# Ledger of designs, part 41: peptides against a protein of PDB entry 1Y74

Target 1, 57 residues: chain A of PDB entry 1Y74
Amino acid sequence: LGLERDVSRAVELLERLQRSGELPPQKLQALQRVLQSRFCSAIREVYEQLYDTLDIT

## One batch from the design tools (peptide; made by RFdiffusion4, then SolubleMPNN)

Design b2_p22_2_s2
Fold by OpenDDE base, seed 4:
Structure b2_p22_2_s2 (fold): chain B 57 residues (1-57), chain A 22 residues (1-22)
Amino acid sequence: as target 1 above (57 residues)
Amino acid sequence: EELRREYEELLRLMEEILRLFE
């Protein structure tokens, strides 16, 4: 759940930073695409399962 | 000032996320 929260917050910040118009959007968009990718979601799921298995709160 | 804080928070979160791959 920590990783899910951190990824979700990172995406929120990326969207805010892009909307400001003060930063070049392309790199921020690319990072957002990575964090919202199916790959990132699959990795997050694996880590969340590991946390559940290892009882890491 | 707000934009800088948001950018710094993003950097910290990305560092935390990337540490899971180390």
Scores: peptide ipSAE 0.423, ipTM 0.859, DockQ to the pose 0.680
Fold by OpenDDE base, seed 5:
Structure b2_p22_2_s2 (fold): chain B 57 residues (1-57), chain A 22 residues (1-22)
Amino acid sequence: as target 1 above (57 residues)
Amino acid sequence: EELRREYEELLRLMEEILRLFE
């Protein structure tokens, strides 16, 4: 699903940006924690149910 | 150059994710 792919790609980019050492890591790490949180997983589940119901690919 | 492109891609993805809550 689009949201799952976008979240996964966003996490990958956050990890790369943190490894560069060129940016302050704290905000990037905080955003990564949000995207990997139970809250974000619950949102994905809700959207997956909606897309399954609407037959949106 | 690569870092900037990665940061710009992240911003676009975050904007797309956040639009789901508007």
Scores: peptide ipSAE 0.426, ipTM 0.860, DockQ to the pose 0.686
Fold by OpenDDE base, seed 2:
Structure b2_p22_2_s2 (fold): chain B 57 residues (1-57), chain A 22 residues (1-22)
Amino acid sequence: as target 1 above (57 residues)
Amino acid sequence: EELRREYEELLRLMEEILRLFE
C-alpha cells in the first residue's frame, strides 16, 4: 500500500537525517516515534482493511 | 546537498501521509 511504503521510507529518511548530525535530532526522533507507534500501525491496519474491502490495490 | 534532498523527500512524504487525515 502507498501509506505503508511512505511510512517505511519516511522512517528510513528520519534515521539517515539523525545519523548525519547536521540537524537537531529531537524533532526528527519525535516524528520517528510517532510513525513507529502502535497508533500509526493501527491506522495502517484500518486503511489496509478498507482497501481489502473495496478491492483497491 | 544530499541532506537537503533527503529532508525535502521527507517533507513530501509527510504531506502525502497527512492528506489521508484531511
Scores: peptide ipSAE 0.422, ipTM 0.859, DockQ to the pose 0.690
Fold by OpenDDE base, seed 1:
Structure b2_p22_2_s2 (fold): chain B 57 residues (1-57), chain A 22 residues (1-22)
Amino acid sequence: as target 1 above (57 residues)
Amino acid sequence: EELRREYEELLRLMEEILRLFE
């Protein structure tokens, strides 16, 4: 799904940006925690169920 | 240059994710 791919890519970028050491890590780490949270996973599940119901691939 | 491209890609992805909540 687009959302799953976009969240996964956003997390990858956040990890790379944190490892660079050129940016303050705290806000990047906070955003990564939100994207990897149970809340974000629940939203992804709802969207996946909608796509399954609508037979959208 | 690479860091800026990665940051700009992250911003675009976050805008796309946030549009799902509008």
Scores: peptide ipSAE 0.426, ipTM 0.861, DockQ to the pose 0.691

Design b2_p22_2_s3
Fold by OpenDDE base, seed 5:
Structure b2_p22_2_s3 (fold): chain B 57 residues (1-57), chain A 22 residues (1-22)
Amino acid sequence: as target 1 above (57 residues)
Amino acid sequence: SRLRREYEELLRLYEEILELFE
């Protein structure tokens, strides 16, 4: 689904931005933690179930 | 720069994700 792909791409970009060292890492790390949290995973699961039911591509 | 492009893409993705929670 689009949400899963967007989250995965966002995490990839966050990791690259952190490795560059040109930006303060704290806020980037915080956002990455949110996107990889159990809470975010649970939300994705709910959305995926809804999209499966509604057949939203 | 690559950094700017990656940051801008991240911002767009972040906004798109947030719109799902409106």
Scores: peptide ipSAE 0.249, ipTM 0.792, DockQ to the pose 0.685
Fold by OpenDDE base, seed 3:
Structure b2_p22_2_s3 (fold): chain B 57 residues (1-57), chain A 22 residues (1-22)
Amino acid sequence: as target 1 above (57 residues)
Amino acid sequence: SRLRREYEELLRLYEEILELFE
């Protein structure tokens, strides 16, 4: 799904940016935690169900 | 720079994700 892919890519970028050490890590870590939270996972599941139901590619 | 490109891509992805909640 687009959402799952976007979240995964966002997390990847967040990890890269954190490792660079050129940016304050706190806000980046906070955003990463949100994107990997149960809340976001639940939303992804809802979208997956919708896509399965509507058969959207 | 690489860092700028990665940061800008992150911003674009973040905006796209947020649009799903509007």
Scores: peptide ipSAE 0.249, ipTM 0.794, DockQ to the pose 0.701
Fold by OpenDDE base, seed 2:
Order: structure tokens, then sequence, then C-alpha cells
Structure b2_p22_2_s3 (fold): chain B 57 residues (1-57), chain A 22 residues (1-22)
């Protein structure tokens, strides 16, 4: 779904921005940790189940 | 610049993700 794709792309960009060294990495790393957390995965699971149930995907 | 484009894309994705929680 869109959430999964957006999260994956966001993580990819965060890693690239961190590797560039042109921006302070602290906030980028914090956001990456949130997006890769079990909490975020659980939310994605709920959305996927909801879309499967409603058949709106 | 590449850095600017990547940062701006990240911001757009961040907003899209947040919209799901609004």
Amino acid sequence: as target 1 above (57 residues)
Amino acid sequence: SRLRREYEELLRLYEEILELFE
C-alpha cells in the first residue's frame, strides 16, 4: 500500500541524507528509528488489514 | 541541488505519512 511505499522511500532518503554529511544526523536518525520501529510496523499492519477487509485497495 | 531535492521529497513523504494519522 501507499504507506508501506512512502515509509520505505522515506527511510531510503534518510539514509542518503545521513551519508552526505551535509546535515546534522541526529534528527534524521531519530526519524529513521521511528519509521523502522515496531510501532510503525504495527500501524502498517492495521492499515493493511483494514484495506483487505474493506476491499478498497 | 541533489541534497535540496532529496530533502524536499522527504518532507513531502513525511506530510503524506502524517495525513494518515489526522
Scores: peptide ipSAE 0.256, ipTM 0.798, DockQ to the pose 0.688
Fold by OpenDDE base, seed 4:
Structure b2_p22_2_s3 (fold): chain B 57 residues (1-57), chain A 22 residues (1-22)
Amino acid sequence: as target 1 above (57 residues)
Amino acid sequence: SRLRREYEELLRLYEEILELFE
C-alpha cells in the first residue's frame, strides 16, 4: 500500500540523514520513533483499510 | 547534494503522510 511504502521510505531516509552527521540527530530520531510507533502503525492500518474499502488508489 | 535530495524527499513524504490527517 502507498502509505506503508511512504512510511517505510521516510524511515529509511531518516536513518540515512542521521548517519550522515550533517544534521542534529535528535529531532530526526524523534520523528523516526513516531513513524515506527505502534500507535502510528495502528492508525496507518485503519487508513489503509479505509482505502481498501473505499477503493481509494 | 545527496543529503539535500534525501532531505527534500523526506519532506515530501512527510507532507504526503500528513495530508492523510484532517
Scores: peptide ipSAE 0.258, ipTM 0.796, DockQ to the pose 0.693

Design b2_p22_2_s4
Fold by OpenDDE base, seed 2:
Structure b2_p22_2_s4 (fold): chain B 57 residues (1-57), chain A 22 residues (1-22)
Amino acid sequence: as target 1 above (57 residues)
Amino acid sequence: DELRREYEELLALMERILELFR
């Protein structure tokens, strides 16, 4: 789904931005933790279920 | 330039992700 792809890409970018060392890492790391959290995974599951139930592409 | 582009892409992704909560 689009959400899964967007989250995955966001995490990838956060990792790259942190590795560059050109930006303050703390806020980037905090955001990455949120996106990789169980909470975020649970939200993705709910939306995936909604798309499956409603047959939304 | 690359760093800026990656940061801007990240911002756009976050806007799309946060749209689900509106």
Scores: peptide ipSAE 0.562, ipTM 0.898, DockQ to the pose 0.693
Fold by OpenDDE base, seed 1:
Structure b2_p22_2_s4 (fold): chain B 57 residues (1-57), chain A 22 residues (1-22)
Amino acid sequence: as target 1 above (57 residues)
Amino acid sequence: DELRREYEELLALMERILELFR
């Protein structure tokens, strides 16, 4: 829920920051890769299921 | 200023994301 939105917004910002050319891209790109990884997606899925099960906001 | 605001928002988002792993 909030995690998916936060990750999506973070990726959007990382893409914008990289396109600006004002910051070294390497670390930003590495962070983007982590946030878009299968590992991150799997974690989000587990957390979302937990929130669904426990009815947590 | 816009770049700074975007970077600061990113930092805040990362703090929230990383909170799940502490």
Scores: peptide ipSAE 0.562, ipTM 0.897, DockQ to the pose 0.686
Fold by OpenDDE base, seed 3:
Structure b2_p22_2_s4 (fold): chain B 57 residues (1-57), chain A 22 residues (1-22)
Amino acid sequence: as target 1 above (57 residues)
Amino acid sequence: DELRREYEELLALMERILELFR
């Protein structure tokens, strides 16, 4: 699923950017929390079901 | 340069993710 892949990659990048120490971590950390939240997981689940129903790759 | 590329990729990913809500 494209959304799942995009979210996973975004989280990976957020972790790397935070580890760099060159950017203020607060906003990056907040965004990471959103992407790893139950809300985001629920959205992925809904869209996964939708794509399964529509047979969209 | 690497930091900038990673940040730009993140922005592009976020744009794609947010398209679901627009």
Scores: peptide ipSAE 0.564, ipTM 0.898, DockQ to the pose 0.652
Fold by OpenDDE base, seed 4:
Parts: C-alpha cells; structure tokens; sequence
Structure b2_p22_2_s4 (fold): chain B 57 residues (1-57), chain A 22 residues (1-22)
C-alpha cells in the first residue's frame, strides 16, 4: 500500500512537472512510463506479497 | 518555488521506490 501510494504520487508529480513546461519533458515522461509499466507493477506486487507473507510493517 | 518543491518531493519518492532494488 505504501509503495503503491508512492508510485501514484510520483506519477502525479511527473505529470505536473511535464505540464509546467519548465523542464525537458523527455526524461520525465520516460520515468513515468517506467513507473506505470507492467514491470513496475509486477515488482510491486511481488514486493507487497513478500511483506505480507513475512508480516513486515 | 512550487516547481522546485514538487521536483524535490519526486526525488524523495524515487529514493524510497528504489529501495526495492537495493
């Protein structure tokens, strides 16, 4: 849940930063794509499952 | 100032996210 929230907030910020037009958008957009990728989602899912299994809070 | 704060928050978030890969 925490990681999901961090990723979601990061994506939100990336979108805002891109809309500002004050920063080169290419790297921001690339990072956003990574954070919204199936890869990132899969890693997050495994991570959260491991934490649930190990009861780490 | 707002842009800088948002960028700094993003950096902090990325540091936490990258802990998955340490």
Amino acid sequence: as target 1 above (57 residues)
Amino acid sequence: DELRREYEELLALMERILELFR
Scores: peptide ipSAE 0.566, ipTM 0.898, DockQ to the pose 0.637

Design b2_p22_3_s1
Fold by OpenDDE base, seed 4:
Structure b2_p22_3_s1 (fold): chain B 57 residues (1-57), chain A 22 residues (1-22)
Amino acid sequence: as target 1 above (57 residues)
Amino acid sequence: DELRREYEEVLALMEEILRLFE
């Protein structure tokens, strides 16, 4: 699904940005933690269920 | 700059998705 893919891509990009050193890592790490949190996972799960129900394409 | 731009694009898409459920 789009959201799962986008979250995974965002995490990947955050890791690359952290390694590049172009930006302060603390905020990037915080964003990464949020994207990998139980809260975000729960929201993603709800989205996926709604996607299946509503047939969002 | 390129990686940041790509991240911002993904972030914007995620934000748009969230707005659909508000």
Scores: peptide ipSAE 0.038, ipTM 0.486, DockQ to the pose 0.370
Fold by OpenDDE base, seed 2:
Structure b2_p22_3_s1 (fold): chain B 57 residues (1-57), chain A 22 residues (1-22)
Amino acid sequence: as target 1 above (57 residues)
Amino acid sequence: DELRREYEEVLALMEEILRLFE
């Protein structure tokens, strides 16, 4: 689904932003860790299941 | 600036998806 793709893209962009130095790297790194956490993965899975169940296009 | 803009666009899409379940 789009959510999994968008999360993966967000992580990739966060890595690039950290390397560019345009933003405080500590906050970006913290957000990246949250997006890669088991918690975020579990929540994403639930949302994807609900998305399928509700037949939202 | 370009990289930040692209990141913000992805965040906006993620937030929109989350709002569907609120």
Scores: peptide ipSAE 0.037, ipTM 0.483, DockQ to the pose 0.385
Fold by OpenDDE base, seed 3:
Structure b2_p22_3_s1 (fold): chain B 57 residues (1-57), chain A 22 residues (1-22)
Amino acid sequence: as target 1 above (57 residues)
Amino acid sequence: DELRREYEEVLALMEEILRLFE
């Protein structure tokens, strides 16, 4: 699904931003951890379930 | 700046998808 791909891409981009040093690493790392958390995964699963049942295309 | 723009584009897409359920 698009959301899964977008989350994965966001994590990749956050890691690149951390390496660039343009932004405070701690805040970027915190956001990255949130996106990779079990909480975020659970929200994604709910989205995917609703997407399958509601057909929101 | 380029990496930031790409990140913001991804965030915007995610937010748009989430708004479908609000």
Scores: peptide ipSAE 0.036, ipTM 0.483, DockQ to the pose 0.328
Fold by OpenDDE base, seed 1:
Structure b2_p22_3_s1 (fold): chain B 57 residues (1-57), chain A 22 residues (1-22)
Amino acid sequence: as target 1 above (57 residues)
Amino acid sequence: DELRREYEEVLALMEEILRLFE
C-alpha cells in the first residue's frame, strides 16, 4: 500500500535532511531508526491487512 | 525547508492513517 511507500519516502527525506545539516542529525537518525523498526513494520502489516478487510476509501 | 515540508506532508499522512485505527 501507500503506507510502505510513504515510510520509505520519509526515510529517504530524513537521510537527505541529515546530509543537508539543516537540523541536528542525532534526532533525525533516531526518528529514522523508529520508522525502520520492527515495531513500525508490524503496525504497517496490520494496517495493510485491515485495509484489505474493511475496504477503506 | 523544502525537504522538511515534504517530510512533514508524508508524516501528516501517516499520522492520519494511524488515527483511523486508534
Scores: peptide ipSAE 0.038, ipTM 0.483, DockQ to the pose 0.347

Design b2_p22_3_s3
Fold by OpenDDE base, seed 1:
Structure b2_p22_3_s3 (fold): chain B 57 residues (1-57), chain A 22 residues (1-22)
Amino acid sequence: as target 1 above (57 residues)
Amino acid sequence: DELRRLYEEVLRLGEEILELFE
């Protein structure tokens, strides 16, 4: 699974977008907060456990 | 142009993530 890597990459890109100053930062920050939230982390963890248990290719 | 590229990459990653849960 590349889920953790993809989330980390998305956060990195959102930080770069915020630093550019070309867009209002509020919505970008909100999205970043969601991706870094305990909720998102918990869902990712459950998904990865199910993936391992069910042996999904 | 850089902003557009970054935006498009975020969208791509978002779509890939969402597809895992569909």
Scores: peptide ipSAE 0.096, ipTM 0.631, DockQ to the pose 0.510
Fold by OpenDDE base, seed 2:
Order: sequence, then structure tokens, then C-alpha cells
Structure b2_p22_3_s3 (fold): chain B 57 residues (1-57), chain A 22 residues (1-22)
Amino acid sequence: as target 1 above (57 residues)
Amino acid sequence: DELRRLYEEVLRLGEEILELFE
């Protein structure tokens, strides 16, 4: 499953974009907060469990 | 140019994540 890896990579890139300072950081920070939230982790866990149960990779 | 590349990569990853819920 690539979801955890994709989320981690997205967060890394968002941090780099924020450090660049060439874009207003507020919306980028908000997106990063959502991706690192307990809510996002719970949704990812449910997704992974469903695919494990259905034997879908 | 680097900023543009990073922005586009974030958009691609976001699209891939959203497609999981379609």
C-alpha cells in the first residue's frame, strides 16, 4: 500500500515549499496539519484494513 | 523552477490520494 508513503512524501514537499518562502504558507500549513492529523491516520488505517480484508493490494 | 516542480509533485500526489476514494 502506497498511501502512507504518499502522505509522508506530500508532507516533506509541503515543508520544502514553506521554507522556500515564495508562496503564502498559510494554506500549505493547513494542508500539512490535515495530513499529519489523527483523523487522517485513522482514515488511512481504515483504508488499509479494508484492503487487507478484501485481499486487494 | 524548483518551486514549480515541487508544487506540481504535490498536486500529483494529491490526485493519486483522491483517486483512492473514488
Scores: peptide ipSAE 0.096, ipTM 0.629, DockQ to the pose 0.529
Fold by OpenDDE base, seed 3:
Structure b2_p22_3_s3 (fold): chain B 57 residues (1-57), chain A 22 residues (1-22)
Amino acid sequence: as target 1 above (57 residues)
Amino acid sequence: DELRRLYEEVLRLGEEILELFE
């Protein structure tokens, strides 16, 4: 399931960017919150269900 | 340089995610 892994990796990288202190963290934090939200989780769940049903390769 | 690397990787991941919905 590429979507779950990609989202998790994106969150990890966003956290590293925030720790660098070279950018204002507000927008990075907002994006991270969206990626970790129930909304994003629900979309991922729907995708996984479709993936299982349609055998998307 | 590290900042650029991380930024570019986030962009690549974002593009890959978007491709799943296109």
Scores: peptide ipSAE 0.096, ipTM 0.632, DockQ to the pose 0.515
Fold by OpenDDE base, seed 4:
Structure b2_p22_3_s3 (fold): chain B 57 residues (1-57), chain A 22 residues (1-22)
Amino acid sequence: as target 1 above (57 residues)
Amino acid sequence: DELRRLYEEVLRLGEEILELFE
């Protein structure tokens, strides 16, 4: 599934945006923390398990 | 322009991720 890859890419881009210093980093950091959280990982794992089991789309 | 492109790519990826949970 592409979810893990998409999350990783999103984090990479968020880090680049933060390094630019052209935007307030707080919301970018918050989003990055959410995407890298244990909660997000758990949700991803559940999704992937269900996706594999149910073969939804 | 680079910042805008990166921002837009993050938005696109976010939308793709959200679509997986619709």
Scores: peptide ipSAE 0.097, ipTM 0.632, DockQ to the pose 0.530

Design b2_p22_4_s3
Fold by OpenDDE base, seed 2:
Structure b2_p22_4_s3 (fold): chain B 57 residues (1-57), chain A 22 residues (1-22)
Amino acid sequence: as target 1 above (57 residues)
Amino acid sequence: LPLLEELRALLRELEEMERRVR
């Protein structure tokens, strides 16, 4: 499925963008916090389970 | 998988932002 991989890549990009200093970090950091939250992890797990059991695409 | 598609769209935007910052 690759959802976990894509979340990890999004976090890496957000960290690099914040370190660049070229962009206001607040919104980038807020998005990173959401992607690393227990809520996002729980939604990812549910989505992966639904894909595995119901074959939703 | 709309969640995966939206996440991939976000990744593309973040990649474009990174290319503009570099």
Scores: peptide ipSAE 0.499, ipTM 0.874, DockQ to the pose 0.752; fails the geometry check
Fold by OpenDDE base, seed 3:
Structure b2_p22_4_s3 (fold): chain B 57 residues (1-57), chain A 22 residues (1-22)
Amino acid sequence: as target 1 above (57 residues)
Amino acid sequence: LPLLEELRALLRELEEMERRVR
């Protein structure tokens, strides 16, 4: 399970897309804020705990 | 792993967007 890694990768992609100037940045920035939020981190923690316990794959 | 699957789907979309702007 690599949720932390995958979130970090998503943020990196969003930052690069914003820097490209080819796309309106507002929606990309909003998505980045969600992924970097304490709410998202809390969900990730719960999900990882559930995965370790239940092996829901 | 529905949440992980959705996150990976998002990653694929973002990668495709990046390829289009390069």
Scores: peptide ipSAE 0.500, ipTM 0.874, DockQ to the pose 0.739; fails the geometry check
Fold by OpenDDE base, seed 5:
Structure b2_p22_4_s3 (fold): chain B 57 residues (1-57), chain A 22 residues (1-22)
Amino acid sequence: as target 1 above (57 residues)
Amino acid sequence: LPLLEELRALLRELEEMERRVR
């Protein structure tokens, strides 16, 4: 499925964008916090489980 | 896979932002 990989990649991009100093960091940091939250991890886990069991596309 | 598709769309946007910053 690749959700975990894609979330990790998104976080890496957000970290680099924040370090660049070219963009206001607040919204980028907020998005990073969401992606690294227990809530996001729980959603990912449920999504992957449901996909595996119910073939949700 | 709507959640995956939306996440990939976000990744594309972030990649474009990175290309503009570098």
Scores: peptide ipSAE 0.499, ipTM 0.874, DockQ to the pose 0.738; fails the geometry check
Fold by OpenDDE base, seed 4:
Structure b2_p22_4_s3 (fold): chain B 57 residues (1-57), chain A 22 residues (1-22)
Amino acid sequence: as target 1 above (57 residues)
Amino acid sequence: LPLLEELRALLRELEEMERRVR
């Protein structure tokens, strides 16, 4: 399971898209904020814990 | 795994957007 890796990759893509200047940055920045939020991190942690628990059982 | 699948779908969309701006 690679949720942390995939979130980091999404953030990297969003940062590159914002730096390009070809797209309005507001929606991209808002999505980046969500992905880097404590809420998203907490949901990821719960999801990974549940996955690990169910995989072990 | 719905959350992982949705995140990977988002990644594909972002990659396509990056290809269009390059």
Scores: peptide ipSAE 0.494, ipTM 0.873, DockQ to the pose 0.767; fails the geometry check

Design b2_p22_5_s1
Fold by OpenDDE base, seed 2:
Structure b2_p22_5_s1 (fold): chain B 57 residues (1-57), chain A 22 residues (1-22)
Amino acid sequence: as target 1 above (57 residues)
Amino acid sequence: SELEEEYQRLLALMEEIQRLFS
């Protein structure tokens, strides 16, 4: 699974976009906070564990 | 531009994540 990698890459891109100053930063920062939240991390972990356990991949 | 390309990559990743959790 590459979900953890994709989330990390998304956060990295959001940080770059915020630093550029060419886009409104408020919504980008809010999205970054959601992606880095404990809730999002917990859901991702459960999702990945479920797929690992059921061998759906 | 490079910024536009990065923005599009972000959108693609977000869409992929949404599909995985839908």
Scores: peptide ipSAE 0.033, ipTM 0.508, DockQ to the pose 0.636
Fold by OpenDDE base, seed 4:
Structure b2_p22_5_s1 (fold): chain B 57 residues (1-57), chain A 22 residues (1-22)
Amino acid sequence: as target 1 above (57 residues)
Amino acid sequence: SELEEEYQRLLALMEEIQRLFS
């Protein structure tokens, strides 16, 4: 689904930014942890349930 | 730079995600 794809892409970008070493990694790591948290996974699950219910194209 | 472009793409995605919940 779109949200899962976007979150995965965001995490990928954060990992690239961290590996570059051109930015302080701490805040980037914190954001990555949030995006991969149970909180965000629960939100994604709700989104997917609504998506299935509404049959959005 | 490539780093700046990646950062901007990240911001754009975050904004899009935010819009989905507003």
Scores: peptide ipSAE 0.033, ipTM 0.509, DockQ to the pose 0.587
Fold by OpenDDE base, seed 1:
Structure b2_p22_5_s1 (fold): chain B 57 residues (1-57), chain A 22 residues (1-22)
Amino acid sequence: as target 1 above (57 residues)
Amino acid sequence: SELEEEYQRLLALMEEIQRLFS
């Protein structure tokens, strides 16, 4: 779904921002860890289940 | 700058994600 793609794109952008060195990497890395966490994965899974159940196109 | 553009794209994505779960 679009959410999975958006999360992946967000992670890519965070990695680019970290490599640029123009911003402190610690907070960016923390945010990346959140987006890649089991918590976000679980929420995405629930969202996808609801999406399928509601038959949204 | 390119960095600012990347940052803005990130913010837009985060807002979209937040809207989906709000």
Scores: peptide ipSAE 0.033, ipTM 0.510, DockQ to the pose 0.618
Fold by OpenDDE base, seed 3:
Structure b2_p22_5_s1 (fold): chain B 57 residues (1-57), chain A 22 residues (1-22)
Amino acid sequence: as target 1 above (57 residues)
Amino acid sequence: SELEEEYQRLLALMEEIQRLFS
């Protein structure tokens, strides 16, 4: 799945938004931390394994 | 603005990710 790639792109965009300074950075930073957390990575891994096991397209 | 366009791209990606888990 392209989930890992999409999460990486989302993090990149969040970093750009924080550097722009037009938005309060705290909530953007919090979301970035969630997307880069071990918790999120574990959920992604389980999700991808489930789809591989069940062969769901 | 470019900031608003980047924000919209982020929202689109988040919606796509959410769709995969729905």
Scores: peptide ipSAE 0.033, ipTM 0.509, DockQ to the pose 0.586

Design b2_p22_5_s4
Fold by OpenDDE base, seed 2:
Structure b2_p22_5_s4 (fold): chain B 57 residues (1-57), chain A 22 residues (1-22)
Amino acid sequence: as target 1 above (57 residues)
Amino acid sequence: DELRREYERLLRLFQEILELFA
């Protein structure tokens, strides 16, 4: 599926963007917290379960 | 700019994933 990998990559990019100062850091940091939360992990798990059940191509 | 573009690409991917279940 690669969703876990994509989330990890998104977090990495958010960290780089915060260091660059190109964008307001507070909103980037808030999004990073969400992506690293147990909530996001639970959503990913649900997605993976549904993917397996529905056999999405 | 490059990092922003890649980040925006990932956001679009996540949006598409959410639309599958909407």
Scores: peptide ipSAE 0.060, ipTM 0.549, DockQ to the pose 0.358
Fold by OpenDDE base, seed 5:
Structure b2_p22_5_s4 (fold): chain B 57 residues (1-57), chain A 22 residues (1-22)
Amino acid sequence: as target 1 above (57 residues)
Amino acid sequence: DELRREYERLLRLFQEILELFA
């Protein structure tokens, strides 16, 4: 699964967007914190377990 | 613009993933 990679890429892009100043940083920072949280990691683990069970293509 | 477009692409991907569980 590429979900972990995609989340990591999303965080990287959020960091770049914050530095560019194209968008207000506060909401981007909040989203970044969520994506890097233990909560998000737990959700990813559940997804991966379900993926194995459901055999999603 | 490019970074934003790629971010939006990833958001769409996450939406598609969530729809698999709907």
Scores: peptide ipSAE 0.059, ipTM 0.550, DockQ to the pose 0.342
Fold by OpenDDE base, seed 1:
Structure b2_p22_5_s4 (fold): chain B 57 residues (1-57), chain A 22 residues (1-22)
Amino acid sequence: as target 1 above (57 residues)
Amino acid sequence: DELRREYERLLRLFQEILELFA
């Protein structure tokens, strides 16, 4: 699982990509906002509950 | 490039998660 950790790592990588200048920052920042949103957190919670219920590996 | 590759790996993971709800 580790979805919370993966989301946190994705945010960290987006921040580094914004600082590197390899890509225009606007879209990267928008994606970061989505990943840090309450909506994304709620979806993560639902996924984790479903994961526990289905016992998927 | 390495940071981008790791980010793309995570995007693939998130895509697989979304497919569970499709």
Scores: peptide ipSAE 0.058, ipTM 0.548, DockQ to the pose 0.357
Fold by OpenDDE base, seed 3:
Structure b2_p22_5_s4 (fold): chain B 57 residues (1-57), chain A 22 residues (1-22)
Amino acid sequence: as target 1 above (57 residues)
Amino acid sequence: DELRREYERLLRLFQEILELFA
């Protein structure tokens, strides 16, 4: 199961991008909040349950 | 640029995952 790891990595990258100043931080911060939200974690949990059931490769 | 490219790679991965359920 790599989704949790990938989400965590995406958040880390968003934080670095915000600090770099290469992009306007407002949208990056909003996306980070979504990825760290209870909603996103619930979707991830459902995906992982389905992954275990369907054995998606 | 490197960080952006890696982030974009992950976004593509998430898109592919979502397409499996659409």
Scores: peptide ipSAE 0.060, ipTM 0.549, DockQ to the pose 0.350

